# Peptides against a protein of PDB entry 2L9B: the designs that were tried, part 87

Target 1, 91 residues: chain A of PDB entry 2L9B
Amino acid sequence: ANFLSQKFPELPSGIDVNINMTTPAMMISSELAKKPKEVQLKFLQKFQEWTRAHPEDAVSLLELCPQLSFVTAELLLTNGICKVDDLIPLA
Target 2, 91 residues: chain A of PDB entry 2L9B as posed
Amino acid sequence: ANFLSQKFPELPSGIDVNINMTTPAMMISSELAKKPKEVQLKFLQKFQEWTRAHPEDAASLLELCPQLSFVTAELLLTNGICKVDDLIPLA

## One batch from the design tools (peptide; made by RFdiffusion4, then SolubleMPNN)

Design b1_p28_5_s3 (from b1_p28_5, 9 letters changed)
Fold by OpenDDE base, seed 1:
Structure b1_p28_5_s3 (fold): chain B 91 residues (1-91), chain A 28 residues (1-28)
Amino acid sequence: as target 1 above (91 residues)
Amino acid sequence: SEQERLEQAKRNLELMNEKIDEYLKKQE
């Protein structure tokens, strides 16, 4: 939480999602999936650029918020960027 | 363990970036 506030100061107050760790990821993925494909791809590209510019912060983000790995995986699959077998290392 | 989670995060990030790069290359 402290890390997120420091690195993403523009984060708004959100809705609590505390059923389990998987539910938040599914909700985020669902919302992103409602956006046009172009928007989803642009998001992935910008996220990629940020991760390469800030590799340590990127790793910390995924470590602290492992739900994001699920979100990213869903985006990759639904947009045909990869296949399920490609994501075996995530399991 | 913490070390295992760290390594998993690194692997996940690498995998994501690899697949995005491959996709972008195909779209050229």
Scores: peptide ipSAE 0.460, ipTM 0.860, DockQ to the pose 0.702
Fold by OpenDDE base, seed 4:
Structure b1_p28_5_s3 (fold): chain B 91 residues (1-91), chain A 28 residues (1-28)
Amino acid sequence: as target 1 above (91 residues)
Amino acid sequence: SEQERLEQAKRNLELMNEKIDEYLKKQE
């Protein structure tokens, strides 16, 4: 099972996220989903700001914790920032 | 591979930032 296929059935096939990535992403997303939409958006903006200020560290973080890409993906989808088809690069 | 993970991280980061920017622009 993978996080994206479970939560977003419209997602294109081919995205494979094993349990080691799925469970952490689900837990983080669940907690973030409990926050107001404004808080979720602020989180994304602050994270974006940090990544632009520290691009090499940001890349290293995502390499180390690829689960974060799925957390952010859900935030983007649930807040109407992107469409399911935009997540193809995550495959 | 390490190189594949690196490129994927870069693509994912770029995707996130691009979509956030587009969203914010639409909200202006």
Scores: peptide ipSAE 0.455, ipTM 0.859, DockQ to the pose 0.637
Fold by OpenDDE base, seed 3:
Structure b1_p28_5_s3 (fold): chain B 91 residues (1-91), chain A 28 residues (1-28)
Amino acid sequence: as target 1 above (91 residues)
Amino acid sequence: SEQERLEQAKRNLELMNEKIDEYLKKQE
């Protein structure tokens, strides 16, 4: 996407995942789940830090890539940071 | 709609940040 290229010019080429939004999220979550808990938490903290520094870009990112919301939700749940009931408003 | 998607994204970010902050606070 043009947005990603502009905001993340050094982003690796990556691989296009042309499936539904849920499947890509599951793939990402699965890979992250293989990392130590402290690494997962650090990832969330770095992402949080970036969103606070770039709130408008963060919102645009989630609009463009709504599957990221599923990834973050999964990370919060699996690490015991929140409960399923906490995510009801987003369901 | 576009507006609905925008609001959803904002709520998602807010929720994430809130829960992370609460978690870190409990770990202190």
Scores: peptide ipSAE 0.463, ipTM 0.860, DockQ to the pose 0.685
Fold by OpenDDE base, seed 2:
Structure b1_p28_5_s3 (fold): chain B 91 residues (1-91), chain A 28 residues (1-28)
Amino acid sequence: as target 1 above (91 residues)
Amino acid sequence: SEQERLEQAKRNLELMNEKIDEYLKKQE
């Protein structure tokens, strides 16, 4: 919570989703999937740019919120950016 | 472990960036 507040001061207050790893990821993915493909791609691009500009923060974010890896993977798959086999090394 | 999570995060970022780059290249 402290990390997110410090690194994303304008981040709106969210709901704590502390069920398990899969459920939160599925929830986020489903919400993103409701957006147009262009919006999803733009999200990935902006996220990519941010990770390159702030690599240490990006790593910390994924360490603290590993659910995001599943969200990202789902976005990559559903938008045809990668295949399931591409994600095997991350399994 | 913390080390494993760190390495996994790095791999995740690397893979994401790689695949996005490849995708964008195809769109050119």
Scores: peptide ipSAE 0.464, ipTM 0.862, DockQ to the pose 0.659

Design b1_p28_5_s4 (from b1_p28_5, 11 letters changed)
Fold by OpenDDE base, seed 4:
Structure b1_p28_5_s4 (fold): chain B 91 residues (1-91), chain A 28 residues (1-28)
Amino acid sequence: as target 1 above (91 residues)
Amino acid sequence: SREARLEQAKRNLELMNEKIDAYLEKQK
């Protein structure tokens, strides 16, 4: 089971995420989840701004560290910014 | 493949940014 499947079993299975993907994402998400909602939202906004300012670097980052996609997904879900169905195309 | 991961990254960022924008708009 991958990170998203463990946290959100309603997501379809289909991506192979090994321990090297899952554990870091869970650790990061866990730490972020301990922060107030305002801090989490601020983090997302700052990251968003950076990705828009540096789109090529942002893509490269996610290519190199696909674990981050699970971190962002968790943040979006837990803060009500998206729903599980929105992530189906990515799973 | 590299190409697949590239597209996945692009779609991931697109989704994230669209959802954040929509969320912020609702918060106004």
Scores: peptide ipSAE 0.570, ipTM 0.903, DockQ to the pose 0.638
Fold by OpenDDE base, seed 3:
Structure b1_p28_5_s4 (fold): chain B 91 residues (1-91), chain A 28 residues (1-28)
Amino acid sequence: as target 1 above (91 residues)
Amino acid sequence: SREARLEQAKRNLELMNEKIDAYLEKQK
């Protein structure tokens, strides 16, 4: 199995997205944006906890799926957790 | 390079974690 299948075995099967840097991010972000702010924050916190518990896997995930960086960035922005200028060094 | 991409990923995670921590602290 590939990295994603190994580390995220509970991912829904059969979900296909276009292979590019923006379309998958937009799809994920739009779905998350439909949820209450409390749910979005909970998602970020759970992801944060996972990255701290599995730092090497987290880095590997972002290397394999760099579009996820855009998803997290958008969540930070839309929830007022960071400002646009905070992301400039990452561009 | 791969090394550069890895460092960028690390910086992304650091930024995320820092901002989330700061946000949660402000909510107290």
Scores: peptide ipSAE 0.573, ipTM 0.903, DockQ to the pose 0.701
Fold by OpenDDE base, seed 1:
Structure b1_p28_5_s4 (fold): chain B 91 residues (1-91), chain A 28 residues (1-28)
Amino acid sequence: as target 1 above (91 residues)
Amino acid sequence: SREARLEQAKRNLELMNEKIDAYLEKQK
């Protein structure tokens, strides 16, 4: 079972995400979720700014650490920045 | 494959940035 499927069952099944990706993502997301919405939004904005300033490094980071893709997805969903349907093309 | 992971990373960042931009615009 993958992180997104567990929290958002409306997503399509069939994604191969093992425990080495799922558990770390869940741990990171749970810690971020403890912080106020304003802090989470500030984090996203600063991360966004960094990705635009360092696009090659940003891509490399997600290549090396695909777990972070689930963390970002969780932040977007829980803060109402995107809908579950927006993530379907990524599945 | 590496190519698949690369494209996935690019799509994830694209989605994130577009959605954040749209969200911030709505908050103005």
Scores: peptide ipSAE 0.570, ipTM 0.903, DockQ to the pose 0.598
Fold by OpenDDE base, seed 2:
Structure b1_p28_5_s4 (fold): chain B 91 residues (1-91), chain A 28 residues (1-28)
Amino acid sequence: as target 1 above (91 residues)
Amino acid sequence: SREARLEQAKRNLELMNEKIDAYLEKQK
């Protein structure tokens, strides 16, 4: 049901996603999780660089594919880049 | 709404970028 709640049981109940968001995000995150931490971090850095170079396209991407927001959230959490509390404002 | 999704996208990107920057700085 809830992607973040399923992967991170300690998350507050405020973050809610439907099945159409959860399943795709889980699939993407699962594939990324198979990669070494270094590869995951490289991916985040390259994505960050792209978003800064193309901010309008980045916003459009997340608008059209909001599942990616949950993918990035999991990547941030699993790699120790952010804490659960950091995601509360996004709930 | 679309407006809500746009704002959420912007906030997500902002958070991501800030946290990545902070993480990389700490790794130095």
Scores: peptide ipSAE 0.570, ipTM 0.903, DockQ to the pose 0.614

Design b1_p28_6_s1 (from b1_p28_6, 10 letters changed)
Fold by OpenDDE base, seed 4:
Structure b1_p28_6_s1 (fold): chain B 91 residues (1-91), chain A 28 residues (1-28)
Amino acid sequence: as target 1 above (91 residues)
Amino acid sequence: SREERLRKMIENLEYLNELIDKYLEEQK
């Protein structure tokens, strides 16, 4: 089994997306943007808590799905908490 | 090296989490 199947046994089947950094991130961000802000916050909160509790697994996940960092960044940008220049350290 | 890349990724993750902290705090 791959990393995702092992760490997230309840993970539903995914969908095909274009293989690049932009398209998957935009698609995920678009879907999240359709949800209420509280849902977006809960998502970020749970993701943050998990990454802090399991930093090694988080690194593995982000290596596999680097677009997730862009999704998070997009939410921060959209909500005005972050500016593009704030993301330079992540680039 | 891979070790250095992983260290940098962890560092970047901590930075990202700091930004998330700001976001969550602002939304309270």
Scores: peptide ipSAE 0.222, ipTM 0.727, DockQ to the pose 0.694
Fold by OpenDDE base, seed 3:
Structure b1_p28_6_s1 (fold): chain B 91 residues (1-91), chain A 28 residues (1-28)
Amino acid sequence: as target 1 above (91 residues)
Amino acid sequence: SREERLRKMIENLEYLNELIDKYLEEQK
């Protein structure tokens, strides 16, 4: 919470979700899937660029919001880019 | 240690970014 407020001061308000990782990831992935492909690509590009430029901050974000890794993985799987076995190193 | 865990997470993130590269290429 403190990290998000400092690094993302314009973060919009959220809502409560199930504390399990699966449900939040599914919700985010479902909403992203409803957006145009261009929006999905832009999301991945910006996330990638930011994580490469700020790996330590990225780790901090993922510690706070671990569901983001599931969202990224889900996008890759549903688009047929990788197989489940390709994600084993991330487990 | 936490530092070791963080290094592993960075390594995993680099791998994930490699997969994203493939995704972006596939969409072209």
Scores: peptide ipSAE 0.217, ipTM 0.724, DockQ to the pose 0.688
Fold by OpenDDE base, seed 5:
Structure b1_p28_6_s1 (fold): chain B 91 residues (1-91), chain A 28 residues (1-28)
Amino acid sequence: as target 1 above (91 residues)
Amino acid sequence: SREERLRKMIENLEYLNELIDKYLEEQK
């Protein structure tokens, strides 16, 4: 929590969610799905750029919030970018 | 071990980024 506040000081106030592997991912995906496709793709691009530029911080973030990998995968699937078979190596 | 889990996470992240690269390019 302190890590997120320090690294992302511009984060808005969040909402309370049930913390498990799937519910937060589904909620995030649901919220993103309400946005235009270009916004969803911008999210992917910015997330990708940040993870490449800050791999250690990215690992820390994903260790704290592993749901984000599910969100990334879901965005790829829902936008028809990749297929389920493309994600098999991650299973 | 934690070290092995972290290596796996990095590998998975790199693979996801490769997928993003590939398919964003295809969508242009």
Scores: peptide ipSAE 0.209, ipTM 0.713, DockQ to the pose 0.633
Fold by OpenDDE base, seed 1:
Structure b1_p28_6_s1 (fold): chain B 91 residues (1-91), chain A 28 residues (1-28)
Amino acid sequence: as target 1 above (91 residues)
Amino acid sequence: SREERLRKMIENLEYLNELIDKYLEEQK
């Protein structure tokens, strides 16, 4: 069993996407943007809480799924919370 | 080194969480 199966046993089967990082991130961001604001807030809130409580596991997750950082960044940009320059430290 | 990369990733995650704080506050 890999990290994802161990920490997230209820994960669905998922959908195949293009092998590059950009396309999966765009797809996830697009789907989140379609959801109500409260759903977007809940996603960020729960993700934040988990990453703060388990920073080492969070790093492992982001190594396996770097798309998640792009998704969060896109959500912040779309809502006008930050500018592209604010994300340079994460690049 | 891997240790150096992990330290930077944790630092970047903390920075990202600051931005999330700002987002959550703005959405209230």
Scores: peptide ipSAE 0.213, ipTM 0.719, DockQ to the pose 0.655

Design b1_p28_6_s2 (from b1_p28_6, 10 letters changed)
Fold by OpenDDE base, seed 2:
Structure b1_p28_6_s2 (fold): chain B 91 residues (1-91), chain A 28 residues (1-28)
Amino acid sequence: as target 1 above (91 residues)
Amino acid sequence: SREERLRQRIEGLEFLNEKIDAFLEKQK
């Protein structure tokens, strides 16, 4: 919470979701899936650029928000970027 | 351990970047 507000001051407050892993991931993924594929790819590209520029912060973010790993995995699968058998490093 | 989790996160990010790069290359 403090990390996110500090690093992303323009980030909206968001909404409450269940604290389990799957429900938040499903909600985020469903919202992203409503966007055109071009927008989804743009999102991945921006995230890639940010992680390369800020690897320590990226690690911290994934620790704070582990649901993002599930969201990322689903984006990779649905857009044909990888196969299920490839996702071992994200597990 | 925390150290192991951090390693896994780093490996995951590297995997992601590799797959995105490969995908973009195929789109050219």
Scores: peptide ipSAE 0.273, ipTM 0.773, DockQ to the pose 0.723
Fold by OpenDDE base, seed 3:
Formats: sequence, structure tokens, C-alpha cells
Structure b1_p28_6_s2 (fold): chain B 91 residues (1-91), chain A 28 residues (1-28)
Amino acid sequence: as target 1 above (91 residues)
Amino acid sequence: SREERLRQRIEGLEFLNEKIDAFLEKQK
């Protein structure tokens, strides 16, 4: 919580969800899926750039919010960037 | 362990970035 607040001061309060990985990931993915394809791709690009520029912070973020890994995986699948079999080694 | 989780996160990031790079190249 402190990490997110300090690194992303404009982050909204958010909404409580079920304390599991599946439900939060599905909720986030469903919201992203409502956006145009170009918005989804821009999200991935910006996230890519940020993770490359700040790998330590990226690791910390994903440790704190592991559901984001599932969200990004879903975006990759939905947009045809990778196949399900590509994710098997990471499962 | 925490160390293993961190390694998994790093591996996931590398995977993501590789796939995005490949996709962008394909879209050219």
C-alpha cells in the first residue's frame, strides 16, 4: 500500500474485491476488454516501457499485486500476441 | 520462497516484453 501510494500518488482509492487472484484479474480484464484495441495496445506498450525503465519497481508492483500478471497474460491472449501454450512454462 | 516469487516475476516480465516486441514487429 505504501509503495503504490508513493510511486503513484494519483492512484484512486479503488474498490474491495474477493481476496483471490482470479476474481480481481477477471474484473480488470473485463474492463480493459471494453476499451478499443489501440487503447489496450497502448497500455501494454506503456507498461512495457515502464517495466524496462524501472525493473525493481516493476517487481515490487507485481509482488504486491500479483493479479496484474494474469491481467497482462489475458491481454496478450485476447489480442493474439501469444497463444495459451506460450504461457504454460509460466503457469 | 520470496526469492522464487521474485524470479518468477522477472521471468514473467521478460516474457511479456518479448511477446510485445514480437507483436510490434509483426504489425510493421
Scores: peptide ipSAE 0.250, ipTM 0.758, DockQ to the pose 0.692
Fold by OpenDDE base, seed 4:
Structure b1_p28_6_s2 (fold): chain B 91 residues (1-91), chain A 28 residues (1-28)
Amino acid sequence: as target 1 above (91 residues)
Amino acid sequence: SREERLRQRIEGLEFLNEKIDAFLEKQK
């Protein structure tokens, strides 16, 4: 299985996705990008804590809402937490 | 399989969390 397609199906880099998934993700990312960096980081931290505490539920959530994986990835990229090249090997 | 897909998803989450941890550590 392709990790990027599965985990980050909404990523524009090399992944062709349905507009019904892409548009919501882009909208969410855009709105989050308008928030202070501190808020964005807090969002990631809270999500991180939850996913660690509830990995099975996190899996289910991201399967149901793959848009969130795009949003998370976008936040990581835009805040310099990771680079696109960090994700490429996962494909 | 479903099990393998779930494992991959969890592994991906761990990867992301590792990156977040590393970033936060650098910010200290």
Scores: peptide ipSAE 0.214, ipTM 0.729, DockQ to the pose 0.657
Fold by OpenDDE base, seed 5:
Formats: sequence, structure tokens, C-alpha cells
Structure b1_p28_6_s2 (fold): chain B 91 residues (1-91), chain A 28 residues (1-28)
Amino acid sequence: as target 1 above (91 residues)
Amino acid sequence: SREERLRQRIEGLEFLNEKIDAFLEKQK
């Protein structure tokens, strides 16, 4: 069992994507954008709670799936939680 | 270095969480 299988035993099968960060991030963001804003915010909240409760696992997850940082940032922008200029320091 | 990458990742998470917190507080 790998990290994902161990930490997320109920994780469904994935879909093949291009080997880069941009395409996966865009795909995930696009799928999330199809959901109501309430669902998007819930995702952010649950992710926030989990990362705070499991910081070491969160770091490992983001190393393996760096696209999640981009997805989260995109959700912040899309929902007006922050501005594009706010993210400049992260670049 | 790996240490620096990890620190940057943590800082990124903190940034995101700060923005989320601020948004939630504003909505109260």
C-alpha cells in the first residue's frame, strides 16, 4: 500500500492525466467549479481542517499531489475569498 | 533543499488557511 491508499483507504480509482501540474490542477478546478459554491467552500473548510489536524500528512500529500495547492488557490480566487495579487507572494 | 521546499509548502498552507479564516470571520 502506498501513501494514498494508506491514508485514504476509500479513495476511488483515478483518471489518467498529463504528467504535469498545470493540467491536473485545471481539471480538478474545472470539476470543482461545476459544483455549487457551498460545496466548493465545504471542500476548502474540510481541507483546512484536515491539514491543521494532520500537518505532516498534509505535507506528504502536497509533495505527492502538488496540484492541490493550485486547486485550493483557484477556489479562493473563484469564490472571491482572495485576489490574484494576494497570491503573488506564493509564486 | 528539501527542508526549504517543506517550509515553503507549510507557509503556503498557512497562507491559504489564513485567507479562509478571514473569509469565514467576515461572513459571521
Scores: peptide ipSAE 0.286, ipTM 0.783, DockQ to the pose 0.680

Design b1_p28_6_s3 (from b1_p28_6, 10 letters changed)
Fold by OpenDDE base, seed 2:
Structure b1_p28_6_s3 (fold): chain B 91 residues (1-91), chain A 28 residues (1-28)
Amino acid sequence: as target 1 above (91 residues)
Amino acid sequence: SREERLRRRIEGLEYLNEKIDAYLEKQK
């Protein structure tokens, strides 16, 4: 929470979701999937750039919000960027 | 260890970024 507030001061308060991993990931993925493909790709690109610039912060974010790992994977798969087998080494 | 986990996670991000780069390149 402190990390998010410090690193993302413009981040909205957000809403509570189920504590399980699957439901939050599905909810986020479904909302992103409603956006145009160009928007989804731009999101991934900007996230990519940010992770390159701030790799340790990116790791901290993904550790704090592990559901984002599943969301990212889903975006990569659905947009044809990766195959399922491509993600096996990351499991 | 945390340091080792950090390293592996960073390597994973780099791997994913490589995939994204390749995808974006072929889109051009």
Scores: peptide ipSAE 0.255, ipTM 0.757, DockQ to the pose 0.836
Fold by OpenDDE base, seed 1:
Structure b1_p28_6_s3 (fold): chain B 91 residues (1-91), chain A 28 residues (1-28)
Amino acid sequence: as target 1 above (91 residues)
Amino acid sequence: SREERLRRRIEGLEYLNEKIDAYLEKQK
């Protein structure tokens, strides 16, 4: 058992991607970008709520899946929520 | 240390959440 299995038991198996950080992040971001802006914002809101309620678990998730940091950054930038300089704490 | 990294990451998340809150408020 690992963190993902414990906290997200219904998580799908996913797909294989190239063994680098850029490719997974780009793929995830591209899939999210296909969703309407309202869906993207709802996702951010739910993630926001969860991170507030479970800050240590949120950090563990981002450490285990560092690609999510890049994905989050991309969502924040593309939706006009943040500027590049605002993302320093996320990196 | 891991504790320090954890603290900094949490602070970063809090900062971003504030940005999100401000954005959502602006969009209303």
Scores: peptide ipSAE 0.219, ipTM 0.734, DockQ to the pose 0.766
Fold by OpenDDE base, seed 3:
Structure b1_p28_6_s3 (fold): chain B 91 residues (1-91), chain A 28 residues (1-28)
Amino acid sequence: as target 1 above (91 residues)
Amino acid sequence: SREERLRRRIEGLEYLNEKIDAYLEKQK
């Protein structure tokens, strides 16, 4: 929470969701899946650029919000960027 | 160690970014 407030001061308030890992990831993935493919790819590109520029901050974000790792993986799979086997080494 | 864990995570991100780059190249 401290990291998010410092690095993303304009982040809006969220809503309560189940505290497990699967439900938040599914909710985010579902919302992104409703967007055009171009929007999904642009999301990945912006995230890619940010992680390249700020790798340590990216790690901190993913530690604080591990659901984003699952969301990213889902986007990669559904858009044909990766196959399931491509993610095995990262598990 | 925490440092090693961070390095592994960064390596993972670099790997995924490589996959994204390869995909975008195919779309051209």
Scores: peptide ipSAE 0.257, ipTM 0.762, DockQ to the pose 0.807
Fold by OpenDDE base, seed 5:
Structure b1_p28_6_s3 (fold): chain B 91 residues (1-91), chain A 28 residues (1-28)
Amino acid sequence: as target 1 above (91 residues)
Amino acid sequence: SREERLRRRIEGLEYLNEKIDAYLEKQK
C-alpha cells in the first residue's frame, strides 16, 4: 500500500477484492479482454517500458500485486504473443 | 537469497519483454 502510494500517487483507490488469488486476476483480465486489441497491446507496451526502466520496482509491484502477473500472462496468451509452453520457465 | 530471487524475477521480466519485442517486430 505504501509502495503504491509512493510510486503511483495518482492511483485510484479501486475496489478491494479479497476472495482468493484467482478472482482478482480473473476480474482484471476480463475487464481488459473487453477492450480493443490496441488497448491491450498498449497496456503491455507501457508495462514493458516501465519494467525496463524500473526493474526492481516492477518486481516489488508484482510481489505486492501478484494478480498482475496472471493478467500479463493472460494478455500474452490471448493475443498470441506467447504460447503456454513459453511461460513454463517462468512458473 | 533475496538478491537471487530478485535477479530471477528480473530475468523473467526480461524474457517476457523479449517475447513482446519479437511480436511487435512481426506486427510492424
Scores: peptide ipSAE 0.260, ipTM 0.760, DockQ to the pose 0.801

Design b1_p28_6_s4 (from b1_p28_6, 13 letters changed)
Fold by OpenDDE base, seed 5:
Structure b1_p28_6_s4 (fold): chain B 91 residues (1-91), chain A 28 residues (1-28)
Amino acid sequence: as target 1 above (91 residues)
Amino acid sequence: SRAARLEQRKKGLEYLNEKIDAYLEKQK
């Protein structure tokens, strides 16, 4: 019945974070930033592949977990994939 | 409308993916 449990049956239980979007986004981005650049790119590429293969599910995921949009943007910025101005069309 | 917002989100994802593709192409 739950979208996340259906689409991600192997999803771990996770850890509680503050309810606002900014805190979890910063936490996720911080943890990802501890990984090598190659790992960050691999994460981004796999997410890219999944969103292309499942566009409607991707939209639903981002609606349920809006912090992921911030995480994605942060990965793009920190890895030099885009500049802040490039994200204006996404606002 | 919600439908319009969802469609815009899809377009946003496509835009991000195009930026990723452009970056990967540049790295070749």
Scores: peptide ipSAE 0.317, ipTM 0.806, DockQ to the pose 0.790
Fold by OpenDDE base, seed 2:
Structure b1_p28_6_s4 (fold): chain B 91 residues (1-91), chain A 28 residues (1-28)
Amino acid sequence: as target 1 above (91 residues)
Amino acid sequence: SRAARLEQRKKGLEYLNEKIDAYLEKQK
């Protein structure tokens, strides 16, 4: 099984998107931007907690799904959490 | 190497988490 199937066996079916990085990131960011700021921050908090608890899995996830790096970056920037230069180590 | 890149990403996540922590504390 692939990484996602192994680590997230109860994932929903999801939605088909272009196989590039930009379109999925834009779609996800757009949907997140529709949510209240509180929801966005809660999402970040939960993701943060998960990455701290499972750093190797987090790295693998971002490697497998690099579009998530763009989503995270957009969320951090638009909410004023960090500046562009702060994202360099994550690239 | 791949290992080096992964370690860099790991450190990057840790750094960002520190930034997030600081931001969230400020929001309280």
Scores: peptide ipSAE 0.316, ipTM 0.808, DockQ to the pose 0.766
Fold by OpenDDE base, seed 4:
Structure b1_p28_6_s4 (fold): chain B 91 residues (1-91), chain A 28 residues (1-28)
Amino acid sequence: as target 1 above (91 residues)
Amino acid sequence: SRAARLEQRKKGLEYLNEKIDAYLEKQK
């Protein structure tokens, strides 16, 4: 029934957040930003590998959780992987 | 159409992955 529970059976319980894109994205980005750069890059790499292996599921995930697009964008910007203008195609 | 939007999203992810690859290559 639930996409996340089906595709990620070992997904731990989360916490309640405001129902919008900005606040959850800010919260996630803030927590990720507290981690070492190496951890942030590892996160991106694992996400990258998963999206390449499961492109349709990745699209479904981002459709269901559009805030993750902003999290990813923030991670790319803060680590100098891309510029703001480079994110236009992702909007 | 929804199909077009989904394809656009897929292309966006591919673009992101290309940027990540390029960055990692620069780190070497």
Scores: peptide ipSAE 0.320, ipTM 0.808, DockQ to the pose 0.819
Fold by OpenDDE base, seed 3:
Structure b1_p28_6_s4 (fold): chain B 91 residues (1-91), chain A 28 residues (1-28)
Amino acid sequence: as target 1 above (91 residues)
Amino acid sequence: SRAARLEQRKKGLEYLNEKIDAYLEKQK
């Protein structure tokens, strides 16, 4: 099994998207942007907690799914959590 | 090396998490 199947055995089927980094990132970010700020922050906090609890898995996830870096970046920027230059380590 | 790049990514995430914490703190 691949990384996602091993670490997220109950992951739902999801939605098929174009095979690239940009399109999936735009789709995810668009859906998140439709949610209230409180929901966006809650999502970010849950992801934060998971990355702290599983730093090696988080690195592996972002390597396997680099589009998630763009999603995270946009979420941080749009909510005023950081500036563009703060994202350099994430790139 | 790959290991060095992965460690750099990890430190980057930690840095961003600090930014998130700081943001939440000043929202109080």
Scores: peptide ipSAE 0.322, ipTM 0.809, DockQ to the pose 0.740

